Peptides against a protein of PDB entry 5HB3. Designs and how they scored, part 148

Target 1, 150 residues: chain A of PDB entry 5HB3
Amino acid sequence: RQMQDRCMSEYNQRIRNAPEGSIDPFRMACYKIIGRCDLSNRSLDGLQTDVNDWIWLQFNLARETDRSLELAGESYGLAELQASIREIGLKHFPKTAAEDTNGSFGMFFYLQILAGMFEQAIAYLYPFSYVDAVHFAIALTYYGLLRPVD

## One batch from the design tools (peptide; made by RFdiffusion4, then SolubleMPNN)

Design b1_p30_8_s2 (from b1_p30_8, 19 letters changed)
Fold by OpenDDE base, seed 3:
Structure b1_p30_8_s2 (fold): chain B 150 residues (1-150), chain A 30 residues (1-30)
Amino acid sequence: as target 1 above (150 residues)
Amino acid sequence: ILEEFFKKIEENFEKNKEEFYNMLKDENAL
């Protein structure tokens, strides 16, 4: 907690006083990840990153913290991540097999699974691969991750 | 069965990851 408070203090001071782009991108990343500073910006500007880095970042930012201790502007949990993934899916991924020109449905399925969106993931996969969706549903049910539909 | 399924998903992911990343960049999500 003390380290986080220190990071936030330093971050706020530097953002206010430093010219744009003058702060070491790695240091900025540390402030974001450790200090949970400026969580509305879910990117690491100035660093050469890939999709794996982005995914890793999203999950690290979505830490379960006591929301009561976080300022409204710095709150980012699993629910917010799930909402973001949903929005990305609606904009950029095929909704049906007929729309799937690039075979990208698997990526969106994967993102949903990583984010614990199991019911939505299965529902999404179903029109692309019925057999796979059923098998996955059975597996998730076995592990107690799916809520049975009453 | 699950291992094979996950492998298929991972392969699909690897094929599309670059395009997806570029899309994120264009949407200012990066």
Scores: peptide ipSAE 0.199, ipTM 0.785, DockQ to the pose 0.402
Fold by OpenDDE base, seed 2:
Structure b1_p30_8_s2 (fold): chain B 150 residues (1-150), chain A 30 residues (1-30)
Amino acid sequence: as target 1 above (150 residues)
Amino acid sequence: ILEEFFKKIEENFEKNKEEFYNMLKDENAL
């Protein structure tokens, strides 16, 4: 909390006083991650990043906290992340095996699992790999992550 | 069972991660 308060204070000061683009990208990243500043911009501008960095950022920014207790004036939770993943899926991932040209369905399945979208992930995987979907569903059920459906 | 699935997912991820990342760039989703 103390670090978050400090980051937020410094961020506000720099945004007010510093020329645009003059803030060190690493410092900006710290303000975003620790201070939860400017959560509407879910990127690390000015840094060389990869897909792992992007994924890590999305999940770290997504928090399930009481909005009344959020120090940042902005809120970004798991629901918003899940919505984003859903939108990405609808636009960019195959919906059927016939559309699967590069086998990318597994990546979307992975993203859904990471986001806790277990039921949707299994439903998505089912037409691509029946056996895998069933086995994974059993496993998730065993760990209490998936509710058994009759 | 889970280990096998995670392995498959990881392999798929490694094959497609660059294309996916490029897609994100193209849509300014980064």
Scores: peptide ipSAE 0.200, ipTM 0.789, DockQ to the pose 0.369; fails the geometry check
Fold by OpenDDE base, seed 5:
Structure b1_p30_8_s2 (fold): chain B 150 residues (1-150), chain A 30 residues (1-30)
Amino acid sequence: as target 1 above (150 residues)
Amino acid sequence: ILEEFFKKIEENFEKNKEEFYNMLKDENAL
């Protein structure tokens, strides 16, 4: 908590006083991840990143912390991440096997699974591979990750 | 069965990760 407060203070001071682009991108990343500063910006500007870094960042920023305890006044939790993934999926991923020209359905399925969107992931996979969807559903149920649909 | 399935998903992920990341950049989602 003390570190977070310090990070926020330093971040605010530097944003106000430092010339644009003068702050080390790694330091900015620390302010974002540790201090939870400027969570509306979900990118690490000035850093070379890949999809794994992006995924890692999303999960680290998405904290299941009580919003009331967040000092930064900005809240970004798992729900917001899940919403973001859903939006990305709707825009960029095929909805049916007929639309899947590049076989990219697995990417979206994987993202949903990582984000704990198990029911949605299974539902999404179903039209692409019935057998795989059923097997995965059984497995998730066995591990207690899939809840019965009310 | 799960291992084979996960392997398939991982292979698919590796195949499409670059394209997906580029799409994220284009949409300013990064």
Scores: peptide ipSAE 0.207, ipTM 0.790, DockQ to the pose 0.413; fails the geometry check
Fold by OpenDDE base, seed 1:
Structure b1_p30_8_s2 (fold): chain B 150 residues (1-150), chain A 30 residues (1-30)
Amino acid sequence: as target 1 above (150 residues)
Amino acid sequence: ILEEFFKKIEENFEKNKEEFYNMLKDENAL
């Protein structure tokens, strides 16, 4: 907590006083990840990143911190991540098999699973692959991760 | 069956990851 508070303080001072782009991208990344600063910006500007880095970043930023302890007033947790994934899905992924030109439905399914959106993931997969959706639902139920819909 | 399913997901992920990344960039999510 003390380190986080210090990082937040330094970040706020630098954002206010430093010229735009003058802060080292790696330092900015540290402030974001450790200090939880500027969580609205979910990218690492100025760094060479790939999809894996992006995914990793989203999950690391989505730490369940006591909202009461976040000094920056910015809360980014699992709920916000799930909302973001939902938004991405609505914009960029096929909603039906007829819209699936590139076979990208599996990627969105995977993202939903990673974010713990199990029910939504299965519901999404069902129209694309009935058999796979049922098998996955059975598996999740077995592990206690899927709540039976009454 | 689950292993085959996960393999298909991984293959789809690898096939579409670049396009997905470009879409994220276009939406300023990166």
Scores: peptide ipSAE 0.190, ipTM 0.779, DockQ to the pose 0.415; fails the geometry check

Design b1_p30_8_s3 (from b1_p30_8, 21 letters changed)
Fold by OpenDDE base, seed 1:
Structure b1_p30_8_s3 (fold): chain B 150 residues (1-150), chain A 30 residues (1-30)
Amino acid sequence: as target 1 above (150 residues)
Amino acid sequence: VLEEFFEKVKKNFEKNKQKFYDMLKDENKL
């Protein structure tokens, strides 16, 4: 907590007082990842990243903590990540087989699974591949990951 | 069957990686 408080203080001071672009992007990354600072900004500005880096970052930032213990006025957890994935899916991924011109439905399915959005992932996959959706539903149920239907 | 499906998903992911990156950039998430 003491370290986090200090990190946040330093981060806020630098953001407010430092000239634009004068802060080392790696240092800023440390403030974000370790200090949980500025979690609303879900990227690492000034760093070259790929998709894998982005995914890694999102899941690390989505670490569940007691929000009451965070000094920051903002929090970022799994719910926020899931919301982001939903947003991306809504805008950029096919909703029906007819819209899938490049076979990208599987990628969105995978992202949903990674984010623990199991029910939504199965529901999404169903119109693209009935057999696969049922198979996954059975498997997820077996492992206790899929909630029973009400 | 599951393994085959996962491999297909993985391949599709790799093929669409750049597209996904561009989408993230467009959404100001990068």
Scores: peptide ipSAE 0.097, ipTM 0.709, DockQ to the pose 0.431
Fold by OpenDDE base, seed 2:
Formats: C-alpha cells, sequence, structure tokens
Structure b1_p30_8_s3 (fold): chain B 150 residues (1-150), chain A 30 residues (1-30)
C-alpha cells in the first residue's frame, strides 16, 4: 500500500510538472503496472510493444475486485477487458468461415479464452471448426469453466 | 486433437500478429 501510494504520487507529480516527452517511458510503465496509475490509458506510450505485450498488460491491469476494496484510486476490471475484446472482435475478426481469408479466427478465439469468455469463444469457434468447438466445450465443462446447457 | 488445434491457433496468431497490432493501433488501443 505504501509503495502504491508513492507510485501514484510520483506519477501525478511527473504528469503535472514534467515537460512533455521527458518522462522515461519505462518508469511510467512501472507506475502503471505496479501503482495502477492512469488505468484509463491501457497502453504503454513511448514503448515499442507487440501484441503479446498488449495482451500481457490488459490481463495484469484487470482485476476482479470490488471497486470499494481497490487500493488504487482507479480500477479496471475483467468486464471492461471483455467488453473491449468483444468490440475488437465485432469490428476486425471474421464472423463466418467465408470471411476468414487468413485464419485469423483462431486469434480471436484465443483472446476470448484468455479473457474468460468461454461460452462466447465456443460459440464463435463452432462455425469455423465444429469438431474443435465440441472438444473444447467438453474440456471446459470438465474443468467447470463452462456451464452445461440443460 | 486439442494440441493440434492449439498449434494451429499459435501459428495463425503468429501469422496475424502484426496485422492485429496495426488494427489495435488504428483503434487507438495502443
Amino acid sequence: as target 1 above (150 residues)
Amino acid sequence: VLEEFFEKVKKNFEKNKQKFYDMLKDENKL
């Protein structure tokens, strides 16, 4: 808690007082990740990142805690991440096998699984690969992650 | 079957990784 408070204080001070572009991007990344500062900005500005870094960041920032119990002044939950993934999926990923020119459906499936969107992931995968969807549904059900539809 | 599927997903992920990154950038998510 003390470390988090210190991170927030330093972050706020630097944002207010530092010239634009003078802040070390790596330091700012530490404040964001450890101190949970400025969670509304879900990117690491000034750093060369890839998709893996983005995914890692989103999941590390996401917490399933009551906002009232959050030590940080800002909260970013799994629900917000799931909403973001859904939005991205609707805009940029194929909806049918006919639209899948590059096999990108698997990536969206993977993102949904990581985000705990199991039912939606299976439903999405089904038209692309029936067999795989069924096998995955069985596996998820076995582990108690997918509720059996009566 | 699941292992093969995951390998396929991984391969497709790597193939489309840059494209996805560009999409995220265009959507101001990065």
Scores: peptide ipSAE 0.106, ipTM 0.720, DockQ to the pose 0.456
Fold by OpenDDE base, seed 4:
Structure b1_p30_8_s3 (fold): chain B 150 residues (1-150), chain A 30 residues (1-30)
Amino acid sequence: as target 1 above (150 residues)
Amino acid sequence: VLEEFFEKVKKNFEKNKQKFYDMLKDENKL
C-alpha cells in the first residue's frame, strides 16, 4: 500500500509538472503496472506494442489485489478484463461460422480462455467447431477448470 | 489430438493478429 501510494503520488506529480510527452514511457509503464495509476487508460503511450504485448499488459493490469485498498476509480481486476473481452467479442468477432470469413473465431476463443472464461469460451467455440469444443471441454474438465453442467 | 487443436487455434490467432490489432485501435485501446 505504501509503495502504491508513493507511485501514485509520483505519477500525479509528474503528470502535473512535466511537459506532455516528456515522461519516460517505461517509467509510466511502471507507475501503471506497479502503482496502479490511471487504469482507465489500459495502453502504454509512447511505446510500440504488438498484440502479445497488449494481452500481457491487460493481464498485468488486471492483477488481483485487495480491492478495498485501491482508490475509487483505480480498480481493475479480472472481472473487468473479462467484461472488456466480452465487449470486444460482441463488437468485433464473429458469432456464427457464417460470419467468420477470416477464421478469427479462434482468437476470441483464445482470449476467453486466457481470461478464464472457460464456459463461455466453449460455448462460443461450439458453433464453429463442435469436435474441437468437445475436445477442449473434456480437457478443461480433466484439469478441473470447467464446471460440471448441472 | 489436443496438441493439434492448440496448433490450430494458434495458427488462427497468428493469422488474425493484425486484424485484432486494428480492432483494438478502433476501440482506442491502443
Scores: peptide ipSAE 0.117, ipTM 0.731, DockQ to the pose 0.418
Fold by OpenDDE base, seed 3:
Structure b1_p30_8_s3 (fold): chain B 150 residues (1-150), chain A 30 residues (1-30)
Amino acid sequence: as target 1 above (150 residues)
Amino acid sequence: VLEEFFEKVKKNFEKNKQKFYDMLKDENKL
């Protein structure tokens, strides 16, 4: 608690008082990850990140802490991440096999699976690959991750 | 079968990761 409070205080002070770009991006990243500061900003400005880094960051920030116990001034959980993935998917990923020119459907499927959006992932995969969707659904059901449709 | 499927998905992901990154940037998520 003390460390988080200190991180939050320092982060807020630096953001308010420091000129843009004067703060070490790595330090800012530490404040965000450890101190959970400014969780609404999901980017790490000034760092060259790739998609893998971004994914790692999102899942790290999306800690399922009981909101009642979250000491951070801002909360960002799995639900918010799922919402973001959904929004991105609706805008940028193909909805049908006919729209899939670059084979990008797999990326969106993967993101949904990582985010625990199993039902939606299967539903999305179905029009692209029926067989794969069925196999995956069976597997998820076996592990108790997919709710059986009654 | 599942392992092969995941490998396929991963491969597709790696092929399209830069495009996805650009999309995230455009959406101000980066």
Scores: peptide ipSAE 0.109, ipTM 0.722, DockQ to the pose 0.435

Design b1_p30_8_s4 (from b1_p30_8, 18 letters changed)
Fold by OpenDDE base, seed 3:
Structure b1_p30_8_s4 (fold): chain B 150 residues (1-150), chain A 30 residues (1-30)
Amino acid sequence: as target 1 above (150 residues)
Amino acid sequence: ILDEFFKKVKENLEKNKEKFYEMLKDENQL
């Protein structure tokens, strides 16, 4: 808690005094992860992150505790991450096999799986690869991760 | 089967790494 408070204090001071974009991206990441500072802005300009690094960051930024116990005042949990991924999908990824020119559907499927969006992931994959979707559905069901539709 | 699929996905992710970065930049939220 003391470390978090210190990080918050430093962050607030730097944001007020530093020009926009002048803070080192790594330091910014530390402030967000440790200090829970300005979690509404999850972009890390200047860091070329791949999908793995990005999702790792998002999970670290997500709340681990109940919202009622969150001291940072900013609410960003798994649900918000899932919503963000959904929005990204709608904007940047193919919706149908006919729209898929670069085979990027796999990336969106991967993101959904990592975020625990299993039902949506399977539904998304189905029109691109029926066989793969069925196999994943079986596997997820076996592990109790997929809710069977009544 | 799952391992093979994830391998394929990982390969695809590597190929589209730059595209992903550009998408994030455009969103300016992530």
Scores: peptide ipSAE 0.163, ipTM 0.769, DockQ to the pose 0.485
Fold by OpenDDE base, seed 5:
Structure b1_p30_8_s4 (fold): chain B 150 residues (1-150), chain A 30 residues (1-30)
Amino acid sequence: as target 1 above (150 residues)
Amino acid sequence: ILDEFFKKVKENLEKNKEKFYEMLKDENQL
C-alpha cells in the first residue's frame, strides 16, 4: 500500500511537471501496474509488445477485486478487458469464413480464450471450423470451463 | 487433437502478428 501511494504521488507530480512524452515507458507501466494510475489510458507508447506481452500487461492492469477496494479510485477489471477484446474483434476480425483472408480468426480465438471468454470463443470458432470448435468445447467442458449458454 | 490445434493457433498468431499490432495501434490499445 505504501508503494502504491508513493507511485500515485510520483505519477501526479510527474504528469504535472514533466514534458509530455518524456516519461520512460517502463516507468509508466510501473505507475499503472503498481500505482493503478490513469487506467483509462491503457496504451503504453514506446513499449514494444507482442500479443502475449500485451495480454500479460492487460491482465496485470486488470483486477478481479471489488472496485470499492481500489486505493486509487480507478478500476479496470476482467470485464473491461473482455469488453475491449470484443470491441477489437468486432472491428478488425472476420465474422465468418467468407470474410477471412489470412486466417486471422485464430488470433481472435486465442485472445478470447486467454481472456476467459470461452463460450464466445467457441461460438466464434464454430463457423470457421466446426470440428475444432466441437473438440475444444468438449475439452473446456471436461475441465469445467465451459458453461451452458442460453 | 488439442496439440495439433494449438500448433495451428500458434502458427496463426505468428502469421498475423504484425497485422494485430497495427490494429491495436489504430485502436490505441498498444
Scores: peptide ipSAE 0.175, ipTM 0.776, DockQ to the pose 0.404
Fold by OpenDDE base, seed 2:
Structure b1_p30_8_s4 (fold): chain B 150 residues (1-150), chain A 30 residues (1-30)
Amino acid sequence: as target 1 above (150 residues)
Amino acid sequence: ILDEFFKKVKENLEKNKEKFYEMLKDENQL
């Protein structure tokens, strides 16, 4: 809490005194992660991230909206992350096997699984790999992560 | 089977790092 308060104070000072985009990207990341500052702007300009780094950041920024103990005035929930992933999928990932020219369907499946979009992930994977989709469905059901339909 | 699948996913992630980065830039997620 003390660290969060300090980060918020420093962030507010810097955004007021520094030109836009002049803050070090790593420092900006720290302000967002620790201080929960300006969560509506999740951009990390100047940082090249892979999928793991990106999703790690998203999880750290995600909070439950109904959390009474939320210290930050701003919140970014899992639902918003899931919505973002859905939008990314709709725009940039193949919908059918015929559209899959580079095998990128697995990446979108991976993102959906990490974001807890289990039913959607399985449904997406099914037309690309029936066998894998079934195996994942069984596994997720076993661990109570997938609600059985029948 | 699942291990093989995850291996393939990892390989695809590695191959498509640049594509993923560009996609996120387009969505202003980076």
Scores: peptide ipSAE 0.173, ipTM 0.773, DockQ to the pose 0.443
Fold by OpenDDE base, seed 1:
Structure b1_p30_8_s4 (fold): chain B 150 residues (1-150), chain A 30 residues (1-30)
Amino acid sequence: as target 1 above (150 residues)
Amino acid sequence: ILDEFFKKVKENLEKNKEKFYEMLKDENQL
């Protein structure tokens, strides 16, 4: 908590005084992860990350901390991450097989699975690959991760 | 079957890595 408070204080000072983009990206990441600073801005400009690193960071940022323990920090949880992924999907990924020119549906499916959006992921995959969707549904059900939609 | 699927997904992720970054950049998510 003390460290978080310090990080927040430093972040606030730097963001006010430093030119835009002058803060080291790794330092910025630390402020966000540790200090929970400015979580509404999840852009980590300058960090060369792959998809896995990106999602890892997002999960860390989405840590549900007791709001009572978050000193001056923004609340960003799993729900917000899932909402973000949904938005990304709606904007940038194919909705139907006819729209899929690059086979990118799998990427969005993957992101949804990682974010724990199992039902939505299966529903999304179904029109692209019925067989795969059924197999995943069975597997997820077996592990107790998929709830039957009544 | 699942292994093959994940392999395909992984390959797709690698192929579309740049596109993904551009998409995220546009959404200010990177």
Scores: peptide ipSAE 0.172, ipTM 0.773, DockQ to the pose 0.477; fails the geometry check

